# Ledger of designs, part 129: peptides against a protein of PDB entry 3T6J

Target 1, 375 residues: chain A of PDB entry 3T6J
Amino acid sequence: PIVESYIGFIESYRDPFGSRGEFEGFVAVVNKAMSAKFERLVASAEQLLKELPWPPTFEKDKFLTPDFTSLDVLTFAGSGIPAGINIPNYDDLRQTEGFKNVSLGNVLAVAYATQREKLTFLEEDDKDLYILWKGPSFDVQVGLHELLGHGSGKLFVQDEKGAFNFDQETVINPETGEQIQSWYRSGETWDSKFSTIASSYEECRAESVGLYLCLHPQVLEIFGFEGADAEDVIYVNWLNMVRAGLLALEFYTPEAFNWRQAHMQARFVILRVLLEAGEGLVTITPTTGSDGRPDARVRLDRSKIRSVGKPALERFLRRLQVLKSTGDVAGGRALYEGYATVTDAPPECFLTLRDTVLLRKESRKLIVQPNTRLE
Target 2, 372 residues: chain A of PDB entry 3T6J as posed
Amino acid sequence: PIVESYIGFIESYRDPFGSRGEFEGFVAVVNKAMSAKFERLVASAEQLLKELPWPPTFEKDKFLTPDFTSLDVLTFAGSGIPAGINIPNYDDLRQTEGFKNVSLGNVLAVAYREKLTFLEEDDKDLYILWKGPSFDVQVGLHALLGHGSGKLFVQDEKGAFNFDQETVINPETGEQIQSWYRSGETWDSKFSTIASSYEECRAESVGLYLCLHPQVLEIFGFEGADAEDVIYVNWLNMVRAGLLALEFYTPEAFNWRQAHMQARFVILRVLLEAGEGLVTITPTTGSDGRPDARVRLDRSKIRSVGKPALERFLRRLQVLKSTGDVAGGRALYEGYATVTDAPPECFLTLRDTVLLRKESRKLIVQPNTRLE

## One batch from the design tools (peptide; made by RFdiffusion4, then SolubleMPNN)

Design b2_p16_5_s2 (from b2_p16_5, 10 letters changed)
Fold by OpenDDE base, seed 2:
Structure b2_p16_5_s2 (fold): chain B 375 residues (1-375), chain A 16 residues (1-16)
Amino acid sequence: as target 1 above (375 residues)
Amino acid sequence: MLGLTAEPLPVVRAPE
């Protein structure tokens, strides 16, 4: 088998300032079959990057073909096991040297092994479809999230010599219609500027890229989905995201006004964006469970994903990227924290929903590290 | 590593 590993201070999710990496490491085996799908995605990446909702001037000047591999994790040492990885975490290096992507395939497979009777917050009619397509849809989401999410976008930089990596005279901010007024100076990074919101904001951008691009037929074809199957994969991917946004409330601490998990905060933000889109796209309804205790149902109108969901996500995703590219911390914080705010205001009453989420919380799943055997 | 953290990772049972 092909073995991959990494070790070091890599992910900064546990640093309140998003700057200091946690020491972690893994050993994994390459899943060749799934890796072949990601290789096809990589081959299409340059074209798919053009489908993202920002001007080419906000995208990397040169596409650097990355590696993308699906890995079956044998051992992982850290505070949590991700579903995917994009490294390095330094945007400057991603732009100049390139990056590597991995999907932790067996982690995904386990994450999706949900028993129907334990599947919370979905309509009964969606459960079987969700169970069937959660795994495949998540493979699509992870691939897009890592490769075209984290792997996309340009940071505007002024170097130590005063030179810009963009044309100040011709590049226009698509949100303001004006020339670029802010950028990263020498020594400034994404994490250093955006600090407390940097990790979650970037995860939100990457998740949004996944949802946005999964609508593209070429993406679905790469993963082997056509016709009705492709539409079901799209639906379940979006449904999973809106459900995850509700589940995310578990990771919010009202007393501290703090989020404890960057990806869950990101998913809640996306849920808020899609709820704001209105038109019956997403509905969260408090209910009573069969046990007589509070419950809830998330509904996603499949027919409105492209007509309502995509435009809403497009606008939001463009704003995320523009604010990131320009180093506009004030604008970025205002946007992101606005959607990340959890209140009990109607109609959603998110704090009340949080109580329901906590009540329906499943026992924490433990990842048992697999053993390999020679057959 | 901008890892998509899945929901709290289910217990990966090795395939029998």
Scores: peptide ipSAE 0.031, ipTM 0.621, DockQ to the pose 0.343; fails the geometry check
Fold by OpenDDE base, seed 1:
Structure b2_p16_5_s2 (fold): chain B 375 residues (1-375), chain A 16 residues (1-16)
Amino acid sequence: as target 1 above (375 residues)
Amino acid sequence: MLGLTAEPLPVVRAPE
């Protein structure tokens, strides 16, 4: 078997300032069969990057072909096990040296083992479809999230010599119609500038890229989905995201007005964006469970994903990227924190929904190392 | 950066 590992100070999710990495490490075995799908995605990456909703001037000048591997994790030491990883975390290195992507395949597989009777917040009619396609849709989402989410976009930089990595005279901000008015100075990084929102904002961008690009037929074809199956994968991927946005409320602390998990905050933000789109795309309905206690249902109108959801996500995703590229911390914070705000305002009453989420929370499960045999 | 954080579910594989 091909063994992969990493170790070090890698992820900064536990740092309140988003700067200092947690010491973590894993040992994993390459799943060659699953890796082949991601290799096809890599082969299409340069083309798919052009489908993202920002001008080429906001994309990397040169595409650097990364590796993408599906891994079966034998052991993972850290505060949490991701479904996927994109490394290094340094944007400058990603832009100049390249990056590597991994999907933690067996971690994803565990997430798929949810029993139907324990599946919360979905309509009964969606549960079987969700169970069937959750796994495959997550593979698509992880691939897009890592490769084309984290792997996309350019930071506008002025170096120590005063030179710009973009043409100040010709590059136009697509949101304002004006020339670029802000950028990263020498020594400034994404994390240093955006600080407390940097990790969650970037995860939100990456998740949004996944949702946006999963609508592209070529992506679904790469993963082996066509026709009705492709549409079901799309639907379940979007449904999973809006459900995750509701579940995310578990990780909000009202008393401190803070989020405890960057990815969950990101998913809540996406939920808010899709709710704002209106037109019946997403509906969250408080209900009463069979036990007589509060419950809720999330409904996603499949027919409105492309007509309502995609345009809303497109606009949002473009704004995320433009603000990131230009180092516009004020604009970025205003946008992101606006969507990340949790109130009890109607119609959603998110703080009340949070109580429902907590009430319906499943017991914490421990991830245990798998048994592995070499033949 | 870390991608999607999986739900805290146990990775249990049955012995072969």
Scores: peptide ipSAE 0.033, ipTM 0.610, DockQ to the pose 0.337; fails the geometry check
Fold by OpenDDE base, seed 3:
Structure b2_p16_5_s2 (fold): chain B 375 residues (1-375), chain A 16 residues (1-16)
Amino acid sequence: as target 1 above (375 residues)
Amino acid sequence: MLGLTAEPLPVVRAPE
């Protein structure tokens, strides 16, 4: 339909246990021009799923072609407006019944409006490139995040009759080299098992899929980028992610040792993974601003994205998926909480950096909901 | 929806 809407208990981000949905709703209009790009991505989705860094046995048995639509939001009722949506949130239903993706195009447009002088934590030489390509790179990231992030992977399930949706004798865990030792039992879901980390963990997986697959030439071609432009889009997408990982510290509460925003926690985790890769891929340098107060700079070495960044992200993303598929809560929690831990340990001193982030914080943007008129 | 949120932005209705 040209007008799209939903209403109900949908997102569980506000539930400490990740189970109870917040009541939300929207009304939006289809942007046909932007939707055409996502339709091309959908047409390539089955092939692109094979590029993900896990065995086919950990991917969906059958690809179900989803809808993907760009929407201009007229009204949104909820605690926050997403840039993209993948529904339903139940992995079992995504596997058996399919899913729908949407990009909230006018929300993205607001996110792109950044004044150069207010752009924090980037090198001066990166600012113009960042401003130029932030929008296009974010379109790529949203498309991949929703369609191939949330839309990918298989949960290993034993049903109420004791039947498995995988071959217990032949499927091997690529991390251990052993047979599958854990799975979801009847009545167990992703959210019920992983609870407090479920939302952020899944967002981290989806964001990682976006970064990983944006390196594929076919993806850039689908979005209309070739040559130097494609490389700039890749660079800015990765740069935006590492910057977002630093900005994420705003949403950490040291006194409670908790995160207040699932996506920002996810981005911090990715930053930690890329920092751990070393070799000068990512550098965060404390500086002094022109005002004489603390500042910082994030640097990403473009030449090391494929050689250092991709392999690090590949290993991490595979581990995320394997632990998700097998319902290994203990392993998943250990991995994710390990990267999500914020301390003041050198060399990064993240708690000190958090003070810098808070000092440089911009005023929260307000989204004014639009209307339509007849001309 | 599990969706990409860049920064949580409050939504305010435009005045009529």
Scores: peptide ipSAE 0.033, ipTM 0.626, DockQ to the pose 0.587; fails the geometry check
Fold by OpenDDE base, seed 5:
Structure b2_p16_5_s2 (fold): chain B 375 residues (1-375), chain A 16 residues (1-16)
Amino acid sequence: as target 1 above (375 residues)
Amino acid sequence: MLGLTAEPLPVVRAPE
């Protein structure tokens, strides 16, 4: 078997300022069959990057072909096991030296084993479809999230010599119609500038890229989905995201006005964006469970994903990227914290919904590390 | 970057 490992101070999710890495390590075996799908995605990456909703001037000047591997984890040491990883975490290195992507395939497989009777917050008519396509749709989402989410976008930088990595005279901010007015100075990084929101903001951008690009027929074809299956994968991927946005409320602490998990905060933000789009795209309805206790249902209108959802996500994703590229911390914070705010304001009453989410919370899942045996 | 934290995964016991 091909064995891969990593070890070191890598992820900064446990640092409130997003700067200090947690010491992590894993040992894994390459899943060749799943890796082949991601290799096809990599082969199309340069073309797919052009489909992202920002000008080429906000994309990397040179595409550096990354590695993408599916891994079956044998051992993982850290505070949490991810579904996917994009490394290094330094945008300057990603831009100049490249990056590597991994999908933790067996971790994903564990996530897919949800029993129908335990599946919360979905309409009954969606449950069977959700169970059928959750796994495949999540493979698509992880691939796009890592490769084209974290792997996309340019930071505007002025180096120590005063040189810019962009043309100040010709590059236009697509949101303002003006020349670029802010950038990263020498020694400034994404994490150092955006600090407390950096991790969650970047995860939100990556998740949004996944949702946006999963609508592209070429992506679905790469993963082996065509016709009705492709449409079902799209639907379930989007449905999973809006459901996850509701589930995210578990990770909000009202008393401290803070989020305890960056990805879940990101998913809540996406839910808020899609709710704001209106037109019946997403609805959250409080209900009563069979036990007589509070429950809720999330509904996504399949027919409105492309007509309502895509444009809303496009605008939001472009704003995320533009603010990131220009180092506009004030604008970025205002945008992101605005969507990340949890109140009990109608119609959603998110604090009340949080109580429902907590009430319906599943028992914490334990991941048991596998043993290998010689036969 | 840690790409996706999966939803709280149900405890799936490996088949014996």
Scores: peptide ipSAE 0.035, ipTM 0.613, DockQ to the pose 0.312; fails the geometry check

Design b2_p16_5_s3 (from b2_p16_5, 8 letters changed)
Fold by OpenDDE base, seed 1:
Structure b2_p16_5_s3 (fold): chain B 375 residues (1-375), chain A 16 residues (1-16)
Amino acid sequence: as target 1 above (375 residues)
Amino acid sequence: MFGATAEPLPVVRAPP
């Protein structure tokens, strides 16, 4: 088998300032069959990047073809196990040297092992479909998230010599219709500039890219889905995201007005964006469980994903990218924190829903990483 | 950066 590993200070999710990496490492075996799907995704990446809702001037000047492999983890040392990884985390290195993507396939498989009777917050009619397609939809989402989410977008930079990596006279901000008015100065990075929101904001951008591009037939075809199956994968991917946005409330601490997990905060933000879109796209309904205790149901109207969801996500995702590219921290923070705010305001009453989420919380699972042998 | 699962899970290696 092909063995892959990494070790070092990699992810900064545990740093309150989002800057200091946690010491992390893994050993894994390449899953060749699943890796072949990701290789096809890589082969289409340059074209798919053009489908993202920002001008080419806000995309990387040169596409650097990354590696993308599916890995079965043998051992993982760190505070948490990701579903996928995109490294390095430094935008400058990603843009100049390239990057690598991995999907942790057997980690995803554990996440798929939800018993129907324990599946919370879904309508009964959606549960079987959700269970069937959760795994496949996650593969799609992780692939897009890592490769085309984290792997996309340009930072506008003025170097130490005063030179710009963009044409100040011709590049137009698509949100304002004006010339670019802000950028990263020499020594400024995404993480240093956006600080406390940088990680979650970037995860939100990457997750949004996944949802947005999973609507593209070519993406589903790469993963082997066509016709009704492709539509079901799309539906379940979006349904999973809105459900995850509700589940995310577990990771909010009302007393401190903070989030304890960057990805879950990101998923909540996406939920808020899709709720704001209105038109019956997403509905969260408080209910009473069979035990007589509070419960909730998330509904996603699949017929409105393309007509209502996609445009809403498009606008939001474009704004995320434009603010990121231009280093507009004030605008970026205002946008992101606005959607990340958790209140008990009607109609959603998110703080009340949080109590329901906590009430329905499953016991924490352990991921047991097996040994392997050669015969 | 990486995409986390729906919930952070502790990692335990199985004994040999």
Scores: peptide ipSAE 0.024, ipTM 0.611, DockQ to the pose 0.514; fails the geometry check
Fold by OpenDDE base, seed 3:
Structure b2_p16_5_s3 (fold): chain B 375 residues (1-375), chain A 16 residues (1-16)
Amino acid sequence: as target 1 above (375 residues)
Amino acid sequence: MFGATAEPLPVVRAPP
């Protein structure tokens, strides 16, 4: 349809236990031109799924071709407006019935409008490139995040009759080298088991899929990028993620030891993973601004994305998926909360950096409902 | 599930 809408209890980000949906609704119009790019991505999805860093036994048994549409939002009622959506949110339904993806194109466009002088935490030499490619790189990231992030991976399930959706004798956990020792029982879901970390963990997995797969030449080709442009899109996508990981500190509450936004927590986790990789891949340097107050710079070494960044992200992403598939809440929580912990330990001193982030915080942008006109 | 890689678009919280 040219006009799309949904309404109901959709996203559980506001539930402390990640189980109860917030009531949301939107009305949007299809952007045909942008939708065509996502259709090409869908056409390649089955092949791209094979590039993900887990065994086929941890992937869906059958790929169900989803719809993927770019939408211009006319109205959105909810606590926040996403850049993209993958629904339904139930993994079992995604595996058996399929799913739908949407990109909220005009929401993305608003996010791209950044004045150079207000662009914080980047090196001066990166600012022009960042401004130029932020939009295109984000389109790539959203497409991958929704379609191949949220749309990927298998949950190991034992049904009410005691039957497994995997072969217990032959499927091996790639992290342990052992047979599968845990799974979802009847009535257990991703959200019910992982609870407080479920939303952010899944967003982190999806974001990691985006970063990982954007390195694949076929992905860039689908979006119309080749040669130097493709490399710049990759660079800016990764740069945006590491910058976002720093900005994420705004959404951490030290006194409560909690995060107030699932996606920002996810981005901080990814930043920590890439920092841990070392070898000069990512550097955060405290500086002094022109106003004499604290500032910071994030640097990403372009030449080390494939050699250092990709392997680090591959290992991390595989662990995320394996723990998700097996319903290993203890292992998943240990991994994720470990990277999500914010301390003032050197060398990063993240709590101190948080003060800098808050100091440099821009005024919150207001999204205003657009009007349509017939010309 | 929401996908947002950019700065969290300000969750337009309706002013209380």
Scores: peptide ipSAE 0.027, ipTM 0.632, DockQ to the pose 0.311; fails the geometry check
Fold by OpenDDE base, seed 2:
Structure b2_p16_5_s3 (fold): chain B 375 residues (1-375), chain A 16 residues (1-16)
Amino acid sequence: as target 1 above (375 residues)
Amino acid sequence: MFGATAEPLPVVRAPP
């Protein structure tokens, strides 16, 4: 088998300022079959990057073909096991040297093992479809998230010599219609500049890229889905995201007004964006369970994903990218924290929903690290 | 990094 590993101070999710990496490491075996799908995705990456909702001037000047591998994890040392990895976590290096993508395939498989009777907050009619397609849809999401999410976008930089990596005279901010007015100075990074929101903001951008691009037929084809299956994968991917946004409330601490998990905060933000889109796209309804206790149902209107959801996500995703590219911390913070705010305001009453989420919380799953044997 | 849809799963070694 092909063995891959990494070790070091890599992910900064546990740093309140998003700057200091946690020491972690893994040993994994390459899943060749799944890796082949990601290789096809990589082959299409340059084209798919053009589908993202920002001008080419806000995308990397040169596409550097990355490596993308699906791994079956043998051992992982850290505070949590991710579903996917994009490294390095330095945008400047991603732009100049390239990056590597990894999907932790067996971690995904475990995460998707859901018992129907324990599946919370979905309509009964969606449960079987959700169970069937959660795994495949998540593979699509992870691939897009890592490769075209974390792997996309340009930071505008002025170097130590005063030179810009963009044309100040011709590049226009698509949100303002004006020339670029802010950028990263020498020594400034995404994490250093956006600090407390950097990790969650970037995860939100990457998740949004996944949702946005999963609508593209070529993406579904790469993963082997066509016709009705492709549409079901799309639906379940979006449904999973909106459900995750509700579940995210578990990771909010009202007393401290803070989030304890960057990805879940990101998913809540996306939920808020899609709720704001209105038109019956997403509905969260408080209910009473069969046990007489509070419950809730999330509904996603499949027919409105492209007509309502995509445009809403497009606008939001473009704003995220533009603010990131220009180093506009004030604008970025205002946007992101606005959507990340949890109140009990109607109609959603998110703090009340949080109580329901906590009440319906499943036992924490454990990943048992596998052993290998010689056959 | 793409995290799980739930809280990151604690890694437990398989019992020998």
Scores: peptide ipSAE 0.022, ipTM 0.599, DockQ to the pose 0.419
Fold by OpenDDE base, seed 4:
Structure b2_p16_5_s3 (fold): chain B 375 residues (1-375), chain A 16 residues (1-16)
Amino acid sequence: as target 1 above (375 residues)
Amino acid sequence: MFGATAEPLPVVRAPP
């Protein structure tokens, strides 16, 4: 088998300032069959990047074809096992030198194993569909998240010589209609500037890219979905994200007003964006379980994903990118922290919902690392 | 950066 590995101080999720990497490493085997789907995605990446909701001037000047492989993890050393990885974590290196993507296929497979009776917060009518398409939708989401999420966007930089990597006279901020007023200086990075919100903000951007681009027929075709199946994959992907946003409340600590997991915070932010869109797109309804205790149901109106959800996500995602590109920390923080705030305000009453989420919490799953044998 | 579509799960290795 083809073996891949990496090791080092890589992910900064555990650093309160988002700067210091945690020591991490893995050993994995390439899954050739699953990698073929991601290879097709890579082949379409340059075209799909143009579908993102920002001007080409906010995208990388030159597309550098990355590697993307599906991996079956044999061993993983770190605080958590991801579903996918994009490295390096330096945007400047990504745009000048390139990057590599991996999907941790067997990790995803574990996540797919959900028992219907244990599936919380979904309508009964959605459960079977969710179980059926959760796996395929995750493959789509992870692929987009890594390749076109983390792999997209440009940072505006002024180098040590005072030269800009963008035309100050012609590049317009699509949100303000004005010329670019801020950028990264020499030595400044995404993490160094955005600090406490950098990791979660970037995850939110990447997740949003996944949701946004999964609506594109070409993406679904790449993964082998057409017609009704494609629509079901879309629906389940969006439904999963909305559900994840509710589940995310587990990782919020009200007493400290902080989030303990960057991806979950990101998913909550997306939920808030989609709730704000209104028009019955997303509804969270408190209920009573069969046990007589509090429960909840998340509903996503399939018919409103494109008409209501996509435009809302488009605007939000564009704002995320523009603020990132320009190094506008104040604007970025205001935007992101606004959506990341958890209160008990009606109608959602998120703190009350959190109690329900905690009540319905499943036991923490354990991932046991596999063994391999040569046949 | 990495995506965690599921809850972060602890890595448990069985003792040899």
Scores: peptide ipSAE 0.024, ipTM 0.609, DockQ to the pose 0.511; fails the geometry check

